# Peptides against a protein of PDB entry 3V4L, part 7

Target 1, 386 residues: chain A of PDB entry 3V4L
Amino acid sequence: GQPLAKDKVALLIGNMSYWEHPKLKAPLVDVYELTNLLRQLDFKVVSLLDLTEYEMCNAVDEFLLLLDKGVYGLLYYAGHGYENFGNSFMVPVDAPNPYRSENCLCVQNILKLMQEKETGLNVFLLDMCRKRNDYDDTIPILDALKVTANIVFGYATCQGAEAFEIQHSGLANGIFMKFLKDRLLEDKKITVLLDEVAEDMGKCHLTKGRQALEIRSSLSEKRALTDPVQGAPCSAEALVRNLQWAKAHELPESMCLKFQCGVHIQLGFAAEFSNVMIIYTSIVHKPPEIIMCDAYVTDFPLDLDIDPKHANKGTPEETGSYLVSKDLPKHCLYTRLSSLQKLKEHLIFTVCLSYQYSGLEDTVEEKQEVNVGKPLIAKLDMHRGL

## One batch from the design tools (peptide; aimed at target 1 Q167)

Design b1_p9_6_s1 (made by RFdiffusion4, then SolubleMPNN; from b1_p9_6, 7 letters changed)
Fold by OpenDDE base, seed 5:
Structure b1_p9_6_s1 (fold): chain B 386 residues (1-386), chain A 9 residues (1-9)
Amino acid sequence: as target 1 above (386 residues)
Amino acid sequence: MEKIVSTAP
């Protein structure tokens, strides 16, 4: 019969805004496009940008809570990384320069923990460099892996080689994602799909002799990313998994704010990633005696590190939101919250209405505090333990 | 011509 997944869960991490290392560009687009493709494949996807070591550990722990017997687990990582002695290390955004294994997440440790969950399939897609880190001489003593015959690694590059991104003036994929995205929806055994991606990448004139996909697998069964999810969640664990995923994806409801002057503001929310939300405001009603009015969002929690200079923009693109801008309402003011994993408390902020009456030179201000609870990934309390 | 850039640190 066709293999069935008990469920399908993916964690996608894109690190680009490194503190002590060169900034990347591709992870933004790669995580976004892969998220949309995996959602079409009925994956429960958590998509996270720019995680610290602590935040990456917590994201992996939360991902492992979504795994269970017969669940398909997919981990995608795009960012800086290295490979020492066949162990792959993902580099957090706060990693020191130079970094060591103690500052990084070992993929083989994550694989061990996934095997303990008795997963139906373990897929690792590692869009990172595989050069040796000469500053780390530590040989990790990894516990012996179980023989589960359900493991697939797709390495964006060969052992000891670099991964590459496309240098474009706009948004562009990494080389691996450029080819992976065109085949990811195909109903093929995942190792066959990745082999076809390797052939497509090998035909590319940009990557010939620079980057080649490596496939490492022990997959004994014909399993595909297209394999259907087993019907309605009948176990308590499946219900918990569905609830945990739903919490990480719950947006605040759109609000209509009414000011004393009679101005009405629509406040709305959109997810770009599991840890990135756009707030947008629009004037939906203005009394005729008010000649001008603007609605600003301000007084955000300090944990979010929101620069007021990047808030309340006339376009989503001016906030750094290029991916979801087509799906947003037009003629708003936009604010991008890019670090929702840092939010310790409820998202409380002020909506400030500045307006002018006809025949008065002075501007009047009215303020309303808004509490939207914990949006998206902030519901998982990924900061618990600091 | 599209250029590629290494994602090596």
Scores: peptide ipSAE 0.303, ipTM 0.867, DockQ to the pose 0.722
OpenDDE base, seeds 1, 2, 3, 4: peptide ipSAE 0.260, 0.244, 0.286, 0.274; ipTM 0.856, 0.848, 0.861, 0.857

Design b1_p9_6_s2 (made by RFdiffusion4, then SolubleMPNN; from b1_p9_6, 7 letters changed)
Fold by OpenDDE base, seed 5:
Structure b1_p9_6_s2 (fold): chain B 386 residues (1-386), chain A 9 residues (1-9)
Amino acid sequence: as target 1 above (386 residues)
Amino acid sequence: MTEVVSTAP
C-alpha cells in the first residue's frame, strides 16, 4: 500500500540580516517558495526569518513539540553555516565574528531529538556552506544516533564546499532551491527526487564545477513528501498538534475604525512569514469637506524595533515586502513587522488620522489605540525560554 | 549582471 504519514510538519529558517557577517538575499525567496510548496503537500509549515541563537533554539523546541510517532518532520535552513568533523552548524543572525559551535545550532543534535519522537521520516534540507570553520577547534561529543532507517539529508553543496546564491537586480532563488522547487511536488521516493535535483544542478552551466548536491540517506522504506496524512479520527495528541500549529498562523481580524471627523479607515493584516506581518491602512469613507487624509500607524512596542522611516509606505515594496505585494489591496499605506518573535505582550499601536479641511491651512490629527493581541508566531512566546 | 556569490562569510 502507499505509505501514510501520521502528520507532516516543517520548520523553515532563513537567516539573511546578520549583525557581524555578510548579508544574504536568497533565503527570503527560498523560504517563501518552499513554504508554499510544502503547504500544497499538506505540511504544517512554520516559516521564520532572521533568528537569533535563542530564537532558533525556541523554534526548534516548538517544532519538536509537533513531532510524534509516525509524523514526518522536515527542517529546512538557508543561511550561513559550516561543517566540522561531519557535524553541520547553522549560524544565527546574532553570531559573533568569528563564530564557534557554542554560538550555533548543531543539526545532528536536532536529529537526535527527532529520533526520540519516533518520527516516520526525518528530512533535512541544508542550504548553507559546508566549509570547515578553522576558528572552531571543538570536537562535539555527540551521543550515538539510533538506527531508525528514516533519515534523509539534502545538502545544497558537497562536503568542504561553499553554497552559492545568484545575485541580480531583483529577487532570485539560491542555486539549490532553483532546482528543488521544480521537482518537490513529484510523487517519488524523497531520495530519488533529490537525485533528480542533483542531475538538474549538474546540467546547469552556472553550477557546473561550483556547487553539487550531496544526498546522505538511511531510508529503508519508500517514503515521499506526497505521502498522504492518515485520515484517522483526531487523537488527543493530533488535536494538540493542530492547535499548537494553528496558534502560529492566526492573523488579527480586519478592523473598520471610525473617527470623529466622519472618516472611516480599514485596518488589515497579511502574513508574509510566521514572524513577518504586513499592516495596511486605507481610507474607505471621507467627508467631502476633507480635502487630504492619511492614516498612519505609530507607537509600536519597543521590542519590535520599528524604524518610523520604514513605516507607512505607499507600496509594499518600499517596506521590503516583495513576495506578497500582488495579494495585498492597492492604494494603502503599508508597514512591515519583520520580528514578531520579539513581541513579549499584545501588539498595541496607534492609528493616527491626519487630515485637512477645505479652506483651512492647519492639519488636524485624531488618534485611536488598537490592540490586536498576539499575531502569528508571537502566540508561542519565542522570546521566553521554555 | 548576474553574479554568483558564495554564502560563506
Scores: peptide ipSAE 0.220, ipTM 0.833, DockQ to the pose 0.843
OpenDDE base, seeds 1, 2, 3, 4: peptide ipSAE 0.220, 0.211, 0.220, 0.206; ipTM 0.833, 0.831, 0.834, 0.827

Design b1_p9_6_s3 (made by RFdiffusion4, then SolubleMPNN; from b1_p9_6, 6 letters changed)
Fold by OpenDDE base, seed 1:
Structure b1_p9_6_s3 (fold): chain B 386 residues (1-386), chain A 9 residues (1-9)
Amino acid sequence: as target 1 above (386 residues)
Amino acid sequence: MTELVSTAP
């Protein structure tokens, strides 16, 4: 019969804003495009940017809670990384220079935990360098992997080699995602799909002799990312999984704020990633006696580390949001919240209306506090595990 | 020219 997935779950991590290492660019675009493709494939996708070691551990733990018998699990990582003794290490944004295995997440440890969930398919897509880290001679004593015959690794590069980004004057993919995205929706066995991606990468003059895709697989069955999800959730665990995923993607409802002066503000919310939200404000009604008015957002929780210089911009792009700008309303002020995983409390902030009456020289201010609860990933309470 | 930049630290 056609293979069925009990469910399909993906965790996508893109690390680019490193503290002690060179900043990357491609992970932003790669995670966003892969998220949209996997959603078309009926995956439940959690997409996270710029995670610390602690935040990456918690994201993996929450991902493992979504896994169960016959579930398809996909982990994608784009960022800095290394490979020692056949073990792949993902480097968090707060990793010291030099980093060691104790500062990083071992992919083979994650695989071990996924095998304990009796998953139907385990796919790892690792868009990172595979050079040895000569500062870490630690051989991780890993428990022997079970023979589950359901594992696929797609490495963006071969062992001991580098992965590359395309530097253009704009947004560009990493090399791996550039070729993967064109084939990801094909109804093919995942190893056949990745082999075709490897051939396409091998035909590119830019990558020839610099980067080659490596496929490691024990997959004995014909499994595809296109495999249909089993219909109604048949178990309590499947219901919990659906609820946890839904919570991690719930946006605040749009609000209409009414000020005493008679100005009405529309406050709206958009998700860029599971941990990145855009707030936008627009004037929807202004009395004729008010000649000028602007609506600013301010007084964010300190845990979000919001720089006021990057808030209340006339375009999404001026906030650092280049991907969702086409789907946003025009003629707003925009603020990007990029670290929702740090939010411990409710998102409470102030909307400040600054306005001027005809024939008065002084500006008047009115303020309203807004509580939108815990948006997106902040609903998972990723901090409760310690 | 399209330049490839390594993601190695």
Scores: peptide ipSAE 0.235, ipTM 0.852, DockQ to the pose 0.777
OpenDDE base, seeds 2, 3, 4, 5: peptide ipSAE 0.223, 0.229, 0.214, 0.228; ipTM 0.844, 0.847, 0.841, 0.847

Design b1_p9_6_s4 (made by RFdiffusion4, then SolubleMPNN; from b1_p9_6, 6 letters changed)
Fold by OpenDDE base, seed 1:
Structure b1_p9_6_s4 (fold): chain B 386 residues (1-386), chain A 9 residues (1-9)
Amino acid sequence: as target 1 above (386 residues)
Amino acid sequence: MTKLVSTAP
């Protein structure tokens, strides 16, 4: 019969804003484009940017809670990384220089935990370098992997080699995602799909002799990312998984704020990633006696580390949001919240209306506090595990 | 010109 997935779950991590290492660019675009493609494939996708070691551990733990017998699990990582003794290490944004295995997440440890969930398919897509880290001679004593015959690794590069970004005068994919995205929706066995991606990458003059895709697989069955999800959730665990995923993707409802002066503000919210939200404000009604008015957002929780210099911009792009700008309303002020995983409390902030009456020289201010609860990934309470 | 940049630290 056609293979069925009990469910399909993906965790996508893109690390680019490193503290002690060179900043990357491609992970932003790669995670966003892969998220949209996997959603078309009926995956439940959690997409996270710029995670610390602690935040990456918690994201993996929450991902493992979504896994169960016959579930398809996909982990994608784009960022800095290394490979020692056949073990792949993902480097968090707060990793020291030099980093060691104790500062990094071992992919083979994650695989071990996924095998304990009796998953139907385990796919790892690792868009990172595979050079040895000569500062870490630690051989991780890993427990022997079970023979589950359901594992696929797609490495963006071969062992001991580098992965590359395309630097243009704009947004561009990493090399791996550039070729993967064109084939990801094809109804093919995942190993056949990745082999075709490897051939396409091999035809590229830019990557010839610099980067080659490596496929490691024990997959004995014909499994595809296109495999249909089993219809109604037939278990309590499947219901919990669906609810947990839905919570991680729930946006605040749009609000109409009414000020005492008679100005009405529309406050709206958009998700860029599971941990990245855009707030936008627009004037929807202004009395004729008010000649000028602007609506600013301020007084964010300190845990979000919001720089006021990057808030209340006339374009999404001025906030650092280049991907969702076409789907946003025009003629707003925009603020990008990029670290929702740090939010411990409710998102409470102030909307400040600054306005001027005709014939008065002084500006008047009115303020309203807004509580939008825990948006997106902040609903998972990723901090409760310690 | 398209420049490849390594994602190695």
Scores: peptide ipSAE 0.235, ipTM 0.853, DockQ to the pose 0.821
OpenDDE base, seeds 2, 3, 4, 5: peptide ipSAE 0.182, 0.231, 0.208, 0.205; ipTM 0.834, 0.849, 0.843, 0.844

Design b1_p9_7 (made by RFdiffusion4; failed a check: a repeat of another design)
Pose (drawn by RFdiffusion4):
Structure b1_p9_7 (pose): chain A 386 residues (1-386), chain P 9 residues (1-9)
Amino acid sequence: as target 1 above (386 residues)
Amino acid sequence: STKLVSRAA
């Protein structure tokens, strides 16, 4: 009568800043939006931006670790894609020009690994182009799929076609997400809902005849993204899964820093994506003997490769964050730490204080080191092992 | 400025 979910887990990857290929813009916005919608449907969501081939492989491994028998598994990719010989490929940011299947992730490979885990539902939302990579000589000769009647595909475009994004100077949106976001919360069967999305997508003027949604499904059960999760977890296996999930969305505590000169610096942290964290520095207290002072953040782990133009900015928007000044506490210095999947080490940076005493010209510099551990996805140790 | 952009590499 009523189909049930043991759990609902989602992996969303949005690639924009390609090294050898045109950079995209809508992936960040689309990924942010799909996480919020999927969380309302009670999904364990992993949101990641600008992953290399190696990094993309680890995200799949962490996602597979969160899937067991009866778990609804969902994969959303927004970035560069190509389709050769019946296989779909997601292109990582580190991809060379020209690129091959070896440089890319085959979706079919990910699907087989999910079937090995006995998942109740396999949903794939591929928001990518589907043309030939004429340079790809290799044909993977993949093993046949087990007939499981739970596979669902939401291709943003058809084979040999292109998926489009509107790059309006402001926000920038994807076409698939413009029509998906207004319908995703419906209690319809996943296949029916995706077809209703395909109808509204045809009413699109910007893309008519160039992009159409393609649905491929084996699903023989009235399963939906709104189906309920098996109430009380109470199983030992169910508990290990909730810990593994909480292990990735841990944020440092908003600490207060005391300086030798009697100045207080409030240090705040904000989550944007599992891969993205925002730090802010507020000067909470200073003694009367000091009037002039500015707090600035430096000495980040070189693995993160933090650009100075994204750090110590008056507002969060100036750092490139999707989060806005209404979401983040007012008046601090905001700094954006994207690329946490690059952190093998522990997070250590210096909160540097440049200040001046009453009646003196000289400028005094008080540096204090801060260790915040492994925030968010860095806690998963994706680089662990030999 | 508004542009329609493909996600083709």

Design b1_p9_7_s1 (made by RFdiffusion4, then SolubleMPNN; from b1_p9_7, 4 letters changed)
Fold by OpenDDE base, seed 3:
Structure b1_p9_7_s1 (fold): chain B 386 residues (1-386), chain A 9 residues (1-9)
Amino acid sequence: as target 1 above (386 residues)
Amino acid sequence: MTELVSMAP
């Protein structure tokens, strides 16, 4: 019969905003595009940008909690990375320069933990460089992996080689994602799909002789990312998994705020990623005696590190949100919260209405505090697990 | 212009 997945779970990490290393651009678009494709494949997707070492560890731990017997697990990483002695290391955004294995996440350690979950399929898509880190002489002594015959690695590049991004008009895509996205929805064995992606990359004049996909697999069964999820979750574990995933994707409900001056504000929320939310405000009613009014969001929790200069923009693009801008209401003020994983408390902030009456030169302000609870990934309490 | 940029640190 066709293989069935008990469930399908994906963790996508895109690191770009490195503290001590060159900034990347491709992971933004690549994580977003892959998230949308994997959702069409009935994956439960957690998508995270710009994680510290601690946040990456917690994201992996939460991902591992979603894994169980016969579940398909997919880990995608786009960012800086290295390969020492056949071990792949994902570099967190807070990694020192030079970084070492102690500052990084070993993919083979994650694989070991995934094998302990008796997963149906383990897919790693690693969109990172595979150069040796000569500053790390640590030979990771990994325990022997179990012979599970269900492992697939797609490396964006060859051993000892660099991965590249294609920059065009201020946006970038990773070369790997550029070709992967065109085939990802195909009902093919994952190794066959990746082999076709490798052929497509090999035909491209930009990538030829610079980057080539490497496939490493022990996959003995015909498993595809298109494999159907086994019917209604009957197990307590499947219910818990569904609830955990649902919590990580629950947006705050849109609110209508009424100010004493008679102005009504619509407050709305949109997810760009599991840790990135856009807040938008719009004036839905204004008394005629009020000639000008704006609704600003302010007083965010300090844990979010929100620069007021980047808040309350007239376009989503001015916040750095290029991907979801088409799905957002127009004529709002937009604020991008890009670090929801740092939120330890409820998201409490102030909506400040600044307005002017006809015939008065002075601006008047009214404020309302808003508590939206823990949005998106902040519900997983990623910080409380230690 | 389309530019290839290395993702190397």
Scores: peptide ipSAE 0.368, ipTM 0.888, DockQ to the pose 0.815
OpenDDE base, seeds 1, 2, 4, 5: peptide ipSAE 0.342, 0.337, 0.323, 0.365; ipTM 0.881, 0.875, 0.872, 0.887

Design b1_p9_7_s2 (made by RFdiffusion4, then SolubleMPNN; from b1_p9_7, 3 letters changed)
Fold by OpenDDE base, seed 5:
Structure b1_p9_7_s2 (fold): chain B 386 residues (1-386), chain A 9 residues (1-9)
Amino acid sequence: as target 1 above (386 residues)
Amino acid sequence: MTKLVSMAP
C-alpha cells in the first residue's frame, strides 16, 4: 500500500540579519515559498526568521515536541553554516566572529533526537555553505545514530563548497530553493524528487562547477512528501500536536476601535511568518467636522526592538513586507513586528489618533490601549528558561 | 541585473 504519515511537521529557519557576519537575503523568500508549498502538502509548518542560538535551540525543542512515532519531520535551514568532519552546523544570528561548534546547532544531534521520537521520515534540507570552519578544531563526539532507514539529507551544495543566492531587483532566492520549489509537489519518493532537482541544478549555467546538490539517504521505503496523513481518530498525541501547532499560528482577531471624537479605526493582523506579524490600521468612519485624522500604533513592548521610524508606513513594502503585501488590505498604515519570539508578556500597544476639527488649527490626540494577548509563536513561551 | 552571491560568512 502507499505509506501513510501519522502526521507531517516542518520547522523552517531562515537566518539573514547576522550581527557579526555578512547579511543574507535569500532566506526570506526561500522560507516563505517553502512554507506555502509544504502547507499544500498538509505539513504543519513553523517558519522562523533571524533566530539567536537560544531561540534556535527552543525552536528545535518545540519542533521535537511535535514529533512522534510515524510522524514525518522536515527541517529546513537557510543561513550561514559549515561542515566539519561530516557534521553540519547551523549558525545563529548572534554567533560571534569567529564562531565555533559551541555557538552553533549540530544537525546530527537534532537527527539523533528525531530518531528517539521513532519518526516515519526525517528530511533535512540544508541551504548553507559546507566549507570547513578552520577556527573550530572540535571533533564532536556524536552519539551513535540508530539504524532507522528513514533519513534523507538534501544539501544545497557539495562537501567543502559554497551555496549561492541569485539576487534580482532587491530580492534573492537560493539556487537550491529555485529548483526545489518547481518539483516539491510531485508524487515521487523524496530521494527521486531530490535527484531530479539535482539534474535541474546541473543544467544551470550560473552554478556549473560552483554548486551541486548532494543527496545523502538511508531511506529504504518509498516515502514521499505527498504521502497522506493517516485520518485515524485523533490519538491524545495527535490532538496535542494539533493544538501546539494551532497555538503557534493563532492571529489576534481584527477589531474596531471607537474614539470619543466619533472616529472608528479598524485594526487588523496578518502573519508573514510564525514570528513575523503585520499590524494594519484604517479609518473606517470619520465625522464630517473632522477634516484630517491619522491613526498610529506606538508604545510597543521593549522586547520587540521596534524602531518607530519603521512603524506606521503607507505601504507593506516600506516595512520590509514584500511577500504578503498582495493579501493585505489597501490604504492602511502598516507596522511589521519581526521578533515575536522575544515577547515575554502580552502584546500591549497604543493606538494614537491624531485629528483636526474644521476651524481649529490645533491637532487633538486621543489614545486607546490595545491588548491582543500572545500572537503566533509568542504563545509557545520560548523564553521560559531565562 | 541578476547577481550570484555567495552565502559564505
Scores: peptide ipSAE 0.366, ipTM 0.894, DockQ to the pose 0.846
OpenDDE base, seeds 1, 2, 3, 4: peptide ipSAE 0.305, 0.312, 0.327, 0.308; ipTM 0.877, 0.875, 0.881, 0.874

Design b1_p9_7_s3 (made by RFdiffusion4, then SolubleMPNN; from b1_p9_7, 3 letters changed; failed a check: a repeat of another design)
Amino acid sequence: MTKLVSTAP

Design b1_p9_7_s4 (made by RFdiffusion4, then SolubleMPNN; from b1_p9_7, 4 letters changed)
Fold by OpenDDE base, seed 1:
Structure b1_p9_7_s4 (fold): chain B 386 residues (1-386), chain A 9 residues (1-9)
Amino acid sequence: as target 1 above (386 residues)
Amino acid sequence: MTELVSTAP
């Protein structure tokens, strides 16, 4: 019969804003495009940017809670990384220079935990360098992997080699995602799909002799990312999984704020990633006696580390949001919240209306506090595990 | 020219 997935779950991590290492660019675009493709494939996708070691551990733990018998699990990582003794290490944004295995997440440890969930398919897509880290001679004593015959690794590069980004004057993919995205929706066995991606990468003059895709697989069955999800959730665990995923993607409802002066503000919310939200404000009604008015957002929780210089911009792009700008309303002020995983409390902030009456020289201010609860990933309470 | 930049630290 056609293979069925009990469910399909993906965790996508893109690390680019490193503290002690060179900043990357491609992970932003790669995670966003892969998220949209996997959603078309009926995956439940959690997409996270710029995670610390602690935040990456918690994201993996929450991902493992979504896994169960016959579930398809996909982990994608784009960022800095290394490979020692056949073990792949993902480097968090707060990793010291030099980093060691104790500062990083071992992919083979994650695989071990996924095998304990009796998953139907385990796919790892690792868009990172595979050079040895000569500062870490630690051989991780890993428990022997079970023979589950359901594992696929797609490495963006071969062992001991580098992965590359395309530097253009704009947004560009990493090399791996550039070729993967064109084939990801094909109804093919995942190893056949990745082999075709490897051939396409091998035909590119830019990558020839610099980067080659490596496929490691024990997959004995014909499994595809296109495999249909089993219909109604048949178990309590499947219901919990659906609820946890839904919570991690719930946006605040749009609000209409009414000020005493008679100005009405529309406050709206958009998700860029599971941990990145855009707030936008627009004037929807202004009395004729008010000649000028602007609506600013301010007084964010300190845990979000919001720089006021990057808030209340006339375009999404001026906030650092280049991907969702086409789907946003025009003629707003925009603020990007990029670290929702740090939010411990409710998102409470102030909307400040600054306005001027005809024939008065002084500006008047009115303020309203807004509580939108815990948006997106902040609903998972990723901090409760310690 | 399209330049490839390594993601190695």
Scores: peptide ipSAE 0.235, ipTM 0.852, DockQ to the pose 0.786
OpenDDE base, seeds 2, 3, 4, 5: peptide ipSAE 0.223, 0.229, 0.214, 0.228; ipTM 0.844, 0.847, 0.841, 0.847

Design b1_p9_8 (made by RFdiffusion4; failed a check: a repeat of another design)
Pose (drawn by RFdiffusion4):
Structure b1_p9_8 (pose): chain A 386 residues (1-386), chain P 9 residues (1-9)
Amino acid sequence: as target 1 above (386 residues)
Amino acid sequence: STELVSRAA
């Protein structure tokens, strides 16, 4: 009568800043939006931006680790894609020009690994172009799929076609997400809902005849993204899964820093994506003997490759964050730490204090090191092992 | 400005 979910897990990857290919803009916004919608449907969500080939492989491994028998698994990709010989490929940021299947992730490979884990539902939302990569000489000769009647595909466009994004100077949105976001929360069967999305997508003027939603499904059960999760977890296997999930969404505690000069610096942290964290520095207390002082953050791990133009900015928007000043506490210096999947080490940076005493010209520098461990997805140790 | 952009490589 009622279909049930052992758990609902989602992996969302949004690639924008390609090295050898045109940079995109809507992936960040679309990924942010799909996480919020999927969380309302009680999903364990992993949100990641600008992953290399190696990094993309690890995200799939962490996602597969969160899937077991009866778990609804969902994969959303927004970025560059190509389709050769019946296979869909997601292109990582590190991809060369020209690129091949070896440089890319085959979705069919990911699907087989999910079937090996006895998942109740396999939903794929591929918000990418589907043309031929004429340079691709290799045909993967992949093994046949086990008939499991739970595979669902939400291609943003058809084979040989292109998926489009509106790059309006402001926010920038994807077409598939414009029509998906208004309908995703419905209690319809996943295939029915995706078809209703395809109708509204045809009413699109910007994309008519260039992009159409393609649905491919084997699903023989009235399964939906709104189906309930098996109430009390109470199983030992179920507990290990909730820990593995919580291990990736840990944020450092908002600490207060005391300086030898009697100045207090409040250090705050904000989560944007599993791969993105925002630090803010507020000067909470200073002694009367000091009037002039500015707190600045430096000496980040070189693995992260933090650009100076994204750090120590008056507002979060100036760092490139999707989070706005109403979401983040007012008046601090905001700094954006994207690319946490690059952190093998522990997070250590210096909170540097530049200050001046009453009646003196000289400028005094007091540097204090801060170790915040492995925030968010860095805690998963994606670089672990030999 | 507003542009419609393909996600083709």

